# Peptides against a protein of PDB entry 3PUK: the designs that were tried, part 39

Target 1, 227 residues: chain A of PDB entry 3PUK
Amino acid sequence: ERGLKSVVWRKIKTAVFDDCRKEGEWKIMLLDEFTTKLLSSCCKMTDLLEEGITVIENIYKNREPVRQMKALYFISPTPKSVDCFLRDFGSKSEKKYKAAYIYFTDFCPDSLFNKIKASCSKSIRRCKEINISFIPQESQVYTLDVPDAFYYCYSPDPSNASRKEVVMEAMAEQIVTVCATLDENPGVRYKSKPLDNASKLAQLVEKKLEDYYKIDEKGLIKGKTQS

## One batch from the design tools (peptide)

Design b1_p20_2_s4 (made by RFdiffusion4, then SolubleMPNN; from b1_p20_2, 10 letters changed)
Fold by OpenDDE base, seed 1:
Structure b1_p20_2_s4 (fold): chain B 227 residues (1-227), chain A 20 residues (1-20)
Amino acid sequence: as target 1 above (227 residues)
Amino acid sequence: MELEKQYKKIKEFNEELEKE
């Protein structure tokens, strides 16, 4: 039985590194807060070196141009990360790298996607959505990264109801990415608590799993997996 | 967002990139 960390690494290796690999070519890899945690959880620097990454840079920090090298952006589809990318390639004088390969950890919103297309298309060699929005811990344990999830889910303030729904959706989406990464379509089980949060989340996950496995990235229909 | 539309969007973009 393979651990979740191994599965996540294998997916990143095939979906990201193998996708943009050129023999003898080194790349600079740009990470944001989430992808830094993600890679730290499932690989070592030596592993990245083997995949042709010479150095890792934080996308949020000021960086010196390395115009002769291509950059691999492994980032979340957030305004902050996208804005940093746009600054790297927004003008000819500001172009920090030779070209960019962009791999998002989740679906990129149309607004951000259109911004990228409009300003930086000539600098981009590849754009792909990988759909890994969780951090592997132990063998089959993972953590979600949904800010303020506890606060909103358990808030007694009815004014937070709308925000609670947004948080629940985000959690459900991340759980689906775990299933997709593991190539599983499990039956959802939960234990009910005083609040209906567990039931609501289960329903959202089930719905999203059904939608996801109707047609995957390869156009294949997958059945339910007994887990 | 509909999954099929999302995949189509990315696919079409990459096709455009390859033509440049």
Scores: peptide ipSAE 0.288, ipTM 0.831, DockQ to the pose 0.578
Fold by OpenDDE base, seed 5:
Structure b1_p20_2_s4 (fold): chain B 227 residues (1-227), chain A 20 residues (1-20)
Amino acid sequence: as target 1 above (227 residues)
Amino acid sequence: MELEKQYKKIKEFNEELEKE
């Protein structure tokens, strides 16, 4: 089996770089905190150069305009990242780049999506959700980016029950992105003790996997695999 | 399903972008 890093890179290459590639054209790529970590985990700068990226910029930082170049935004669908994007294209006079290609790592909430549409649609050439919300590590190991997941999942305080559910939902979403990236429908295995968190998470993952494959763009419905 | 709505949303938006 191929390493997860290679799989993730191939996914990004096909879903992002190939999607917006134009012969002879260089782009500036804007990254946020998550996508910086993501790309750092699965590629090198030389790889990005081969994909037509001349420079990488942090979306959160103040940047000088490069109005003659198009920008590739590879960002998380968060208010912070979206707001930074909006600042780059909020007005004609304030446009930092020639145009924007936006690729979200996950589903963009309607509120943020509508905000983008209302403010910057004229500057956008492409908008896509690529559904990679995890950081690949060695082999088939990955990490989730869910704030305070450990705290809420293991908290005995009943007042955290609602937040615990939200966190587990987010974790399940990210696990599904791994499965989608690997093109697998795993038979989920878990150890429930000492808490039922693993069981609950497994149920969420299974449900989301079912939903994902039912509406898969390729129409693929795969059976459960041994994993 | 929520996912179906998301796909539709993105598809429609990109169609609009192509017209501009």
Scores: peptide ipSAE 0.284, ipTM 0.829, DockQ to the pose 0.623
Fold by OpenDDE base, seed 4:
Structure b1_p20_2_s4 (fold): chain B 227 residues (1-227), chain A 20 residues (1-20)
Amino acid sequence: as target 1 above (227 residues)
Amino acid sequence: MELEKQYKKIKEFNEELEKE
């Protein structure tokens, strides 16, 4: 039993597939680098077929139009992924699919969101943020998607201090998404290291958890749990 | 990744079906 994988899959199923499901309708699903890894970690192609996905495409690749089918974009809210989406729907001549359902793995920045609204609003049937910014590995193990996290967190070079902070913020955000996915508000535990990175990260996580559970996605306040 | 291989297979299969 891969507990975390199953939880993640259930989250995706309910938040994405059930959300946009139409009886008898098949969709093309567009994935980016992160969501490809994410789905690969927690489901099989047969699972996706059962959810009404006929074809999976890489959003970064040039793709032939399938204008009779709606597209399900399951992507990260990054400029790169958003730009690819915009190219798919930004003009009548470039419209590759009938319509789009967009599901972001995390909060979509206002700048990107506004760009989407300005150019592709009429093509979008759904836009949702599902807050899964991690890869489940084992039953209780997950991987954060933060480039160069190890390097900057453990760099002795003071010039990397600013970048270290950015990385730690990103890590904290992703840890919070894990907690949200698991529906847990844990007390943070850590082991101190010489550079005190664990302590700093723990503080960031605690702060962000507090913020998140002040008002959750349903507007409810949740109590702290132990993990 | 194994899933990527599956993606490719399904994609190719669907492309073939569309040509029929």
Scores: peptide ipSAE 0.023, ipTM 0.634, DockQ to the pose 0.021
Fold by OpenDDE base, seed 3:
Structure b1_p20_2_s4 (fold): chain B 227 residues (1-227), chain A 20 residues (1-20)
Amino acid sequence: as target 1 above (227 residues)
Amino acid sequence: MELEKQYKKIKEFNEELEKE
């Protein structure tokens, strides 16, 4: 059985590296906290070198300009990561790199997307949403990146109900990205006891899976598979 | 419908980038 890590790496290789690859060209890759963990979980530095990455930099840190090289941004669509990108290209005098290829791990909100377009479009060569929002641990095991999920899901305080819904939505979205990565449309199974959280999450996942597989990146419709 | 809109948004943006 192909391990989840291998599947995730192949997805990243195809969706990111193959997408922006130019023969003989080296790029600097910028990562945020999530993508650092993601790549660390499924590849080695030697793998990245083979894909034309010369160095990896943390997007949150101050960096010296390398104006002759293009940069590959593999980042989450968050205000923090986007703001760091904007600082790299926001002014002509402060451009850190020659150009940018941007790959988001999830759908980029319109607000952030428009902000990028308005300020840095001339510096961007490619922008793509990859939809990988999980960390592979082992075969059939993955970690969701949803802050404070445990607290809100199990909070007895009714005032946290709205936040709980947001957390559940985020979890459901990430589960769908796992299914998309694995090219599966599963029938969702869950344990409902002792709380109804699993049932609610399952319903959200089912709904989102249906929406996703109505139209994929290639406009293909896929039927449900057994999970 | 929302997913389709997202795909179109990105596609159109990349088409614009290729022209520059």
Scores: peptide ipSAE 0.285, ipTM 0.826, DockQ to the pose 0.568

## One batch from the design tools (peptide)

Design b1_p21_1 (made by RFdiffusion4)
Fold by OpenDDE base, seed 4:
Structure b1_p21_1 (fold): chain B 227 residues (1-227), chain A 21 residues (1-21)
Amino acid sequence: as target 1 above (227 residues)
Amino acid sequence: SYYEKEFVEEFNEDVIIKKEE
């Protein structure tokens, strides 16, 4: 059976490491909170060494410059992570690394992208979105990174209704990234519960899947799989 | 998480510092 962890690793290997690989070159890899968890779930340090990563650094922490080495940023497209990157390359001070390869785990808003371009475009060798915003747990199980998802989805407080919708939207988006990673357009299945959360989420997922495959990079409209 | 902890521990043991060619 196909394991989700292996699929995710293969995706990262292809989309990130193979994309920036240079024979004999070693890179420093910068991770944020999400990508730390992601890589922890699907690879070992030995795997990263084989891909040319010599050391891993936390992007949120103060780091000493290693100006002779290129940096591989595998990060989420958040203001926090982007700001940390900008501190490495966008300041008046000397840049921390020789150059940067940036791989975002999800869609990077134009506002953030433009901010990067405006400040440190000369330092960037690659910037790519790879659309992996989930963490594999088991062969066919993954977890989503949506803050307070459980709280808002099951909150009895009517004042949280708007926030619930936001959370469900985020969850749906991440589920779609799983499908994209697996190259599947599944029929959505859910169990009935006291609340209509599952049904609502299913509808959101279906809608987003339709949108994704209609405008995919290959220009193909994929039919639903038997998943 | 368990995975994060494991990864961090493994990282600390296997770090190799090399210069870019």
Scores: peptide ipSAE 0.006, ipTM 0.348, DockQ to the pose 0.020; fails the geometry check
Fold by OpenDDE base, seed 2:
Structure b1_p21_1 (fold): chain B 227 residues (1-227), chain A 21 residues (1-21)
Amino acid sequence: as target 1 above (227 residues)
Amino acid sequence: SYYEKEFVEEFNEDVIIKKEE
């Protein structure tokens, strides 16, 4: 068995650090809430130093400019994180850093992406989506990062139905990223519950897996994997 | 969270050398 933590780290190393590495160059890395958890689950600070990160900063906090250094933003594609980035490089504020490399943990909506392009495209050296939106805990265990998922999924209030659909979609997407990271296309199994949440989620996952493996980075189609 | 705390603790324990470009 491959340890999920090691797999995740290898993915981050390849997709993020190797992608933007320049010999002799050190970067400041900006993290948000999710990526802080993610990195803490699969690496040490010493590992980050080896990858050319000299300092880690919280994107949500006020930070002093370091205009001579480039910044590596490893963040979630959320309005909050994007807004913080825009504050660092936007037209209304002095640039905090020399340039930016942006790596999103998941699909960035066009609205957010366009907002970034319109505001500070000249400051961006890289902008990629790496599709890691889960926290590895054990070799085969991960935690999804979907705010208030439990509340909405199990809420008896019908007014939450729309939000429930949103969180279910987000959960399904994150599960697919796990499968992609592990290079697996599993048959989806779920435990039956009084609510149909598991069934609905399973259907979403199956559909997304199918879509993902129809069009992957290499244009390969992978059959279902027993897992 | 647990993960954030752990990461911050590791960060604080390591010697960080700021490099300028």
Scores: peptide ipSAE 0.006, ipTM 0.358, DockQ to the pose 0.019
Fold by OpenDDE base, seed 5:
Structure b1_p21_1 (fold): chain B 227 residues (1-227), chain A 21 residues (1-21)
Amino acid sequence: as target 1 above (227 residues)
Amino acid sequence: SYYEKEFVEEFNEDVIIKKEE
């Protein structure tokens, strides 16, 4: 099957597991709330075992050290997840794992990256951004992970205007990651009424798509397709 | 969520802890 779930799994396999794989080596994988949902949507535990993951742990929970094993952190670039990582490796004497491979689901802000670099750079073997910030529901259906998106987008309170823009930006970015994952540059369609939210989002998506494909790894500019 | 629950349940059944040298 070449559905969205399969594409997402293939992307994760290539960008994460193949990137850090060593023959005969097993790793502990740390997940946050988003990546737990993400992996659950597109793979099984047996699939993870085949990729060299012996156990998975919730990054937010207190965990017993396994100092002889390397850890694969597949997490969102949020202060909460980063703080949990830092607790695992912030002190040389209190390292929970042998070393860390970090794969962020989206762009990691410089502030967070610098915080990591300043605290535990020597413990990190890899740090990559893989740009997968959506949940595949079905073959062609996905959901976005933007907290309070509905609230701010439909809030009549003018005091929420600035936050609405931030939410729209985040949503647009996630849609672009879907397109990038699918290697598509779609023509964006929307319903503009009763609110202009869809129009604004569409404009942001189109702009970001244009920017992405101009500077993507392949250096290819794809024409728009009907989707 | 449904996905989280399914993933956790499957994990509990399939996990084999292997240690590195």
Scores: peptide ipSAE 0.006, ipTM 0.354, DockQ to the pose 0.020
Fold by OpenDDE base, seed 1:
Structure b1_p21_1 (fold): chain B 227 residues (1-227), chain A 21 residues (1-21)
Amino acid sequence: as target 1 above (227 residues)
Amino acid sequence: SYYEKEFVEEFNEDVIIKKEE
């Protein structure tokens, strides 16, 4: 059963497509590596057509201008993806599309935000963060997008300790985004490993879950759910 | 989120100003 995939699709539909939908308007959607995988995991091209997307393009590729159409950028808040966006709208002569709607899959750092604002703010009709940083597989299974996670988590080299902590933090953050997407506050379980990685990650997840639900935007504190 | 609201408002305001020009 595709429970998690359906939830992710519903989240994207409401947070992205419904947010920028205009009656009778078609958009070009720009995707990066992560969002390509994300959409591929939870929808079909026919679904995107129903949401007003005529074509999807890779943001990393050189593309011909289609100045009569608006572009929907569904991308990760990375320097690479942002730089590609800036190439599309960084100058008047280089504008590839009529306007841009930007939806980031995660928190956009101030440095990247300011860079966008300084160069092409007038071309942007919408800019949001939607907090989806995972790939659904099955109803209860997903994958994390954390580069080099395996290498750093299992590296015996003490010089990698700081990077390991960064990776663990990123993994924990993504797990919390899954819980938020599913509207769950689960009890965390883990399998014992030779290393303390699982225990450490579990502690980070629990802490972040507590922080997330304690500081709920609506002031709602949710109890732990069964998962 | 609060940050998201600021983010959206900043860009939306810029678009409105552009339309007035």
Scores: peptide ipSAE 0.016, ipTM 0.461, DockQ to the pose 0.081; fails the geometry check

Design b1_p21_1_s1 (made by RFdiffusion4, then SolubleMPNN; from b1_p21_1, 6 letters changed)
Fold by OpenDDE base, seed 2:
Structure b1_p21_1_s1 (fold): chain B 227 residues (1-227), chain A 21 residues (1-21)
Amino acid sequence: as target 1 above (227 residues)
Amino acid sequence: SYYVKEYVPELNEYVIIKKEK
């Protein structure tokens, strides 16, 4: 069996690095909290060097401009990460880099994307969603990146119900990205919890899987796989 | 989804447009 880490790396290499690679060109790569963990889990710095990355920077930190170099933003489609990007390119006089390549780890909401288009379109050379929003731990194990997921999903406070739904939606989406990465349409299994979160999540996953495989990257419909 | 930069004559500017797979 192929290790999940290697599969994830291959996906990133193909979807991100190969997509924006130019001969002889080095880029600065900007990472957020999630993508830092993601890359750390599936590659080494030497691997990134081979892909044309000279330096990696934390998007959340203050950074000195390197106006002669292009920047590769490998980030989550969150308000925080997007805001940091906007600060880098939002002002014509204060552009930190020559141009930007943006690769979102997941679906970018229209609201966020519209903000980007409105202020930074001229600086963007590429923008796409690659749908990898999980961290590989073992060969077949991954962790989800959903802030406060445990808190909201297992909170007995009914006031958290709305947030719980949002969190579960995000979790379901991330699970689908794993399936997409592995090219699998599995039967969903779960162990019921007292709050029946697992059942609800399973239903969301099943629905999203159906939607995804109706229109995949190759326009093919795939049957269910055993996993 | 992916995004491409296209010139829009009506706006006289390049715009990033979302393309569905």
Scores: peptide ipSAE 0.096, ipTM 0.677, DockQ to the pose 0.107
Fold by OpenDDE base, seed 5:
Structure b1_p21_1_s1 (fold): chain B 227 residues (1-227), chain A 21 residues (1-21)
Amino acid sequence: as target 1 above (227 residues)
Amino acid sequence: SYYVKEYVPELNEYVIIKKEK
């Protein structure tokens, strides 16, 4: 079936599973809260089995070591998820798996990645950022993963202005990842009333889209389409 | 972005380096 879910799955398959697949090799896949929801939205366990995943585990939970198997970490670049990874590979004695393939759903901050480099570099076979920070829905819409977005966007408290801006930037970034995934450069349309939040968000999206397509992975500039 | 191991002479070790596309 064609649609956003299939596009997202195809992106994950090519960027993650195809990237680390080895014939005859099974991996344990570690997921966090976001990627659990993401994969649940676009695939089944049978699909993961076909991609060489024997079991999926929650990265936040304590797990028994399976030292003979390599681990595929499909996680968000958050301190919580990274800290859990570090516990899995932070020391030789605590190494839970044979090696790690790490795929971040978004850009990993340098400060966070430096922690990984400092303690776990020998265990990492591959590390990539694949830029999927949204969850596809049945209605061909997507849900953004921006904490407290609703609260800050609609808060009349001026003290939240700075946080509101950060939230909107994060939302805009995630919308751009959707566009990148769909290979689209939409003309953004919005309603600005009663608040101008939609207008501000639209402006941020347009700016980020322009930047993305000027220096995108394909090196292509695409025209705008009607949204 | 992707990350690769590169030798850093100053550290006399391989480190993971971020590469931008």
Scores: peptide ipSAE 0.081, ipTM 0.661, DockQ to the pose 0.102
Fold by OpenDDE base, seed 1:
Structure b1_p21_1_s1 (fold): chain B 227 residues (1-227), chain A 21 residues (1-21)
Amino acid sequence: as target 1 above (227 residues)
Amino acid sequence: SYYVKEYVPELNEYVIIKKEK
């Protein structure tokens, strides 16, 4: 089933492609590891062509300059991806493209953003944060992208407790982004496990959902939908 | 959030400014 994939595609189309579309203009799109997986899961190359993308490039690879074309960076807000962007535009003599549109899949920390602003602001036409930090699988199934989640959540080592909390927060955040993308406020359910991780995660999700709908819906909290 | 390019006369440069949704 393709329900979730279609929703994700529509979100990307609206938040990214429609946002930077210019009639008759083609762009080169730069992807990182996460966004490559994301787009591969919900669209075809023909779909991207229809959105004005002529070529997809890997941001991590060395690329030949195409100075007459603008670049669309659809990337995660990570030091690695940001550093690659900085290499593309950080030097006047080494600018690879005419200009840049940047769309982050999540909140970009101020530290990273400040680096971009300080070095490449003149080359940037648009910078936007969107809330897509998951990979759709089935109509109601998605994959979380939280590195080492299994290790930290199930580690018996107490020294990993702090990192476990960070991982749980990240997982909860991604679940909330799915709900936001689907425009759903679900009742959270979980299966019992040997550890209380599921319960803790559920509580975090519920809290974050409440905060999201309370703040972003101008004080209007939507009723819970079926999970 | 989103960011826009705005001209800053004091710097005679365009800068990127964070905007709240």
Scores: peptide ipSAE 0.102, ipTM 0.680, DockQ to the pose 0.096
Fold by OpenDDE base, seed 3:
Structure b1_p21_1_s1 (fold): chain B 227 residues (1-227), chain A 21 residues (1-21)
Amino acid sequence: as target 1 above (227 residues)
Amino acid sequence: SYYVKEYVPELNEYVIIKKEK
């Protein structure tokens, strides 16, 4: 298949499933609200079975232990998801699974990571940040995972100005991750309405793109593409 | 970023260390 969905799936397959693959091994996969939507948008259950996932579980729910199986956590780096993980491995209670592989969809703050490290580092075989924080809809179309973005961006209340900036920053970061996923450094285009929000967001994106593609993971400078 | 277990002599423990791409 062509389009953003296939690109996102290939990214997840390479960054997550291929990274923790072991021959003949099945894993339980734990998802949160965002990653459930993400995977649902770009793959089928048969695809996950092919990648060695036998069962998908909701990280927020109480689950029965499966002590002989390793768990693959594909989750957002949020206190809620991290706390659920810690309940599985970080308490005086018996561990729910044999070991854990953790893949975060975005940057995990040091505070959260340190909490994990302090509680259950011995149970963790791998931890990685993947930088996929969007939902693909159609070719070159995606939905950002930024709660209350519309409300704060268009709020007439000046008291929401600080929150508006935080939201816009998060949106800009997610757009950059999309570009990274697509391996593109696009020129930013937008349509401005009476409010200057689109212009401000575009400026943030351009700045972040510049910083990101100045030096890539291989130390190469990437050129700018049109989009 | 990714994380790996590394031995830290100062702590005499294996810890998870963040590595940059």
Scores: peptide ipSAE 0.092, ipTM 0.654, DockQ to the pose 0.102

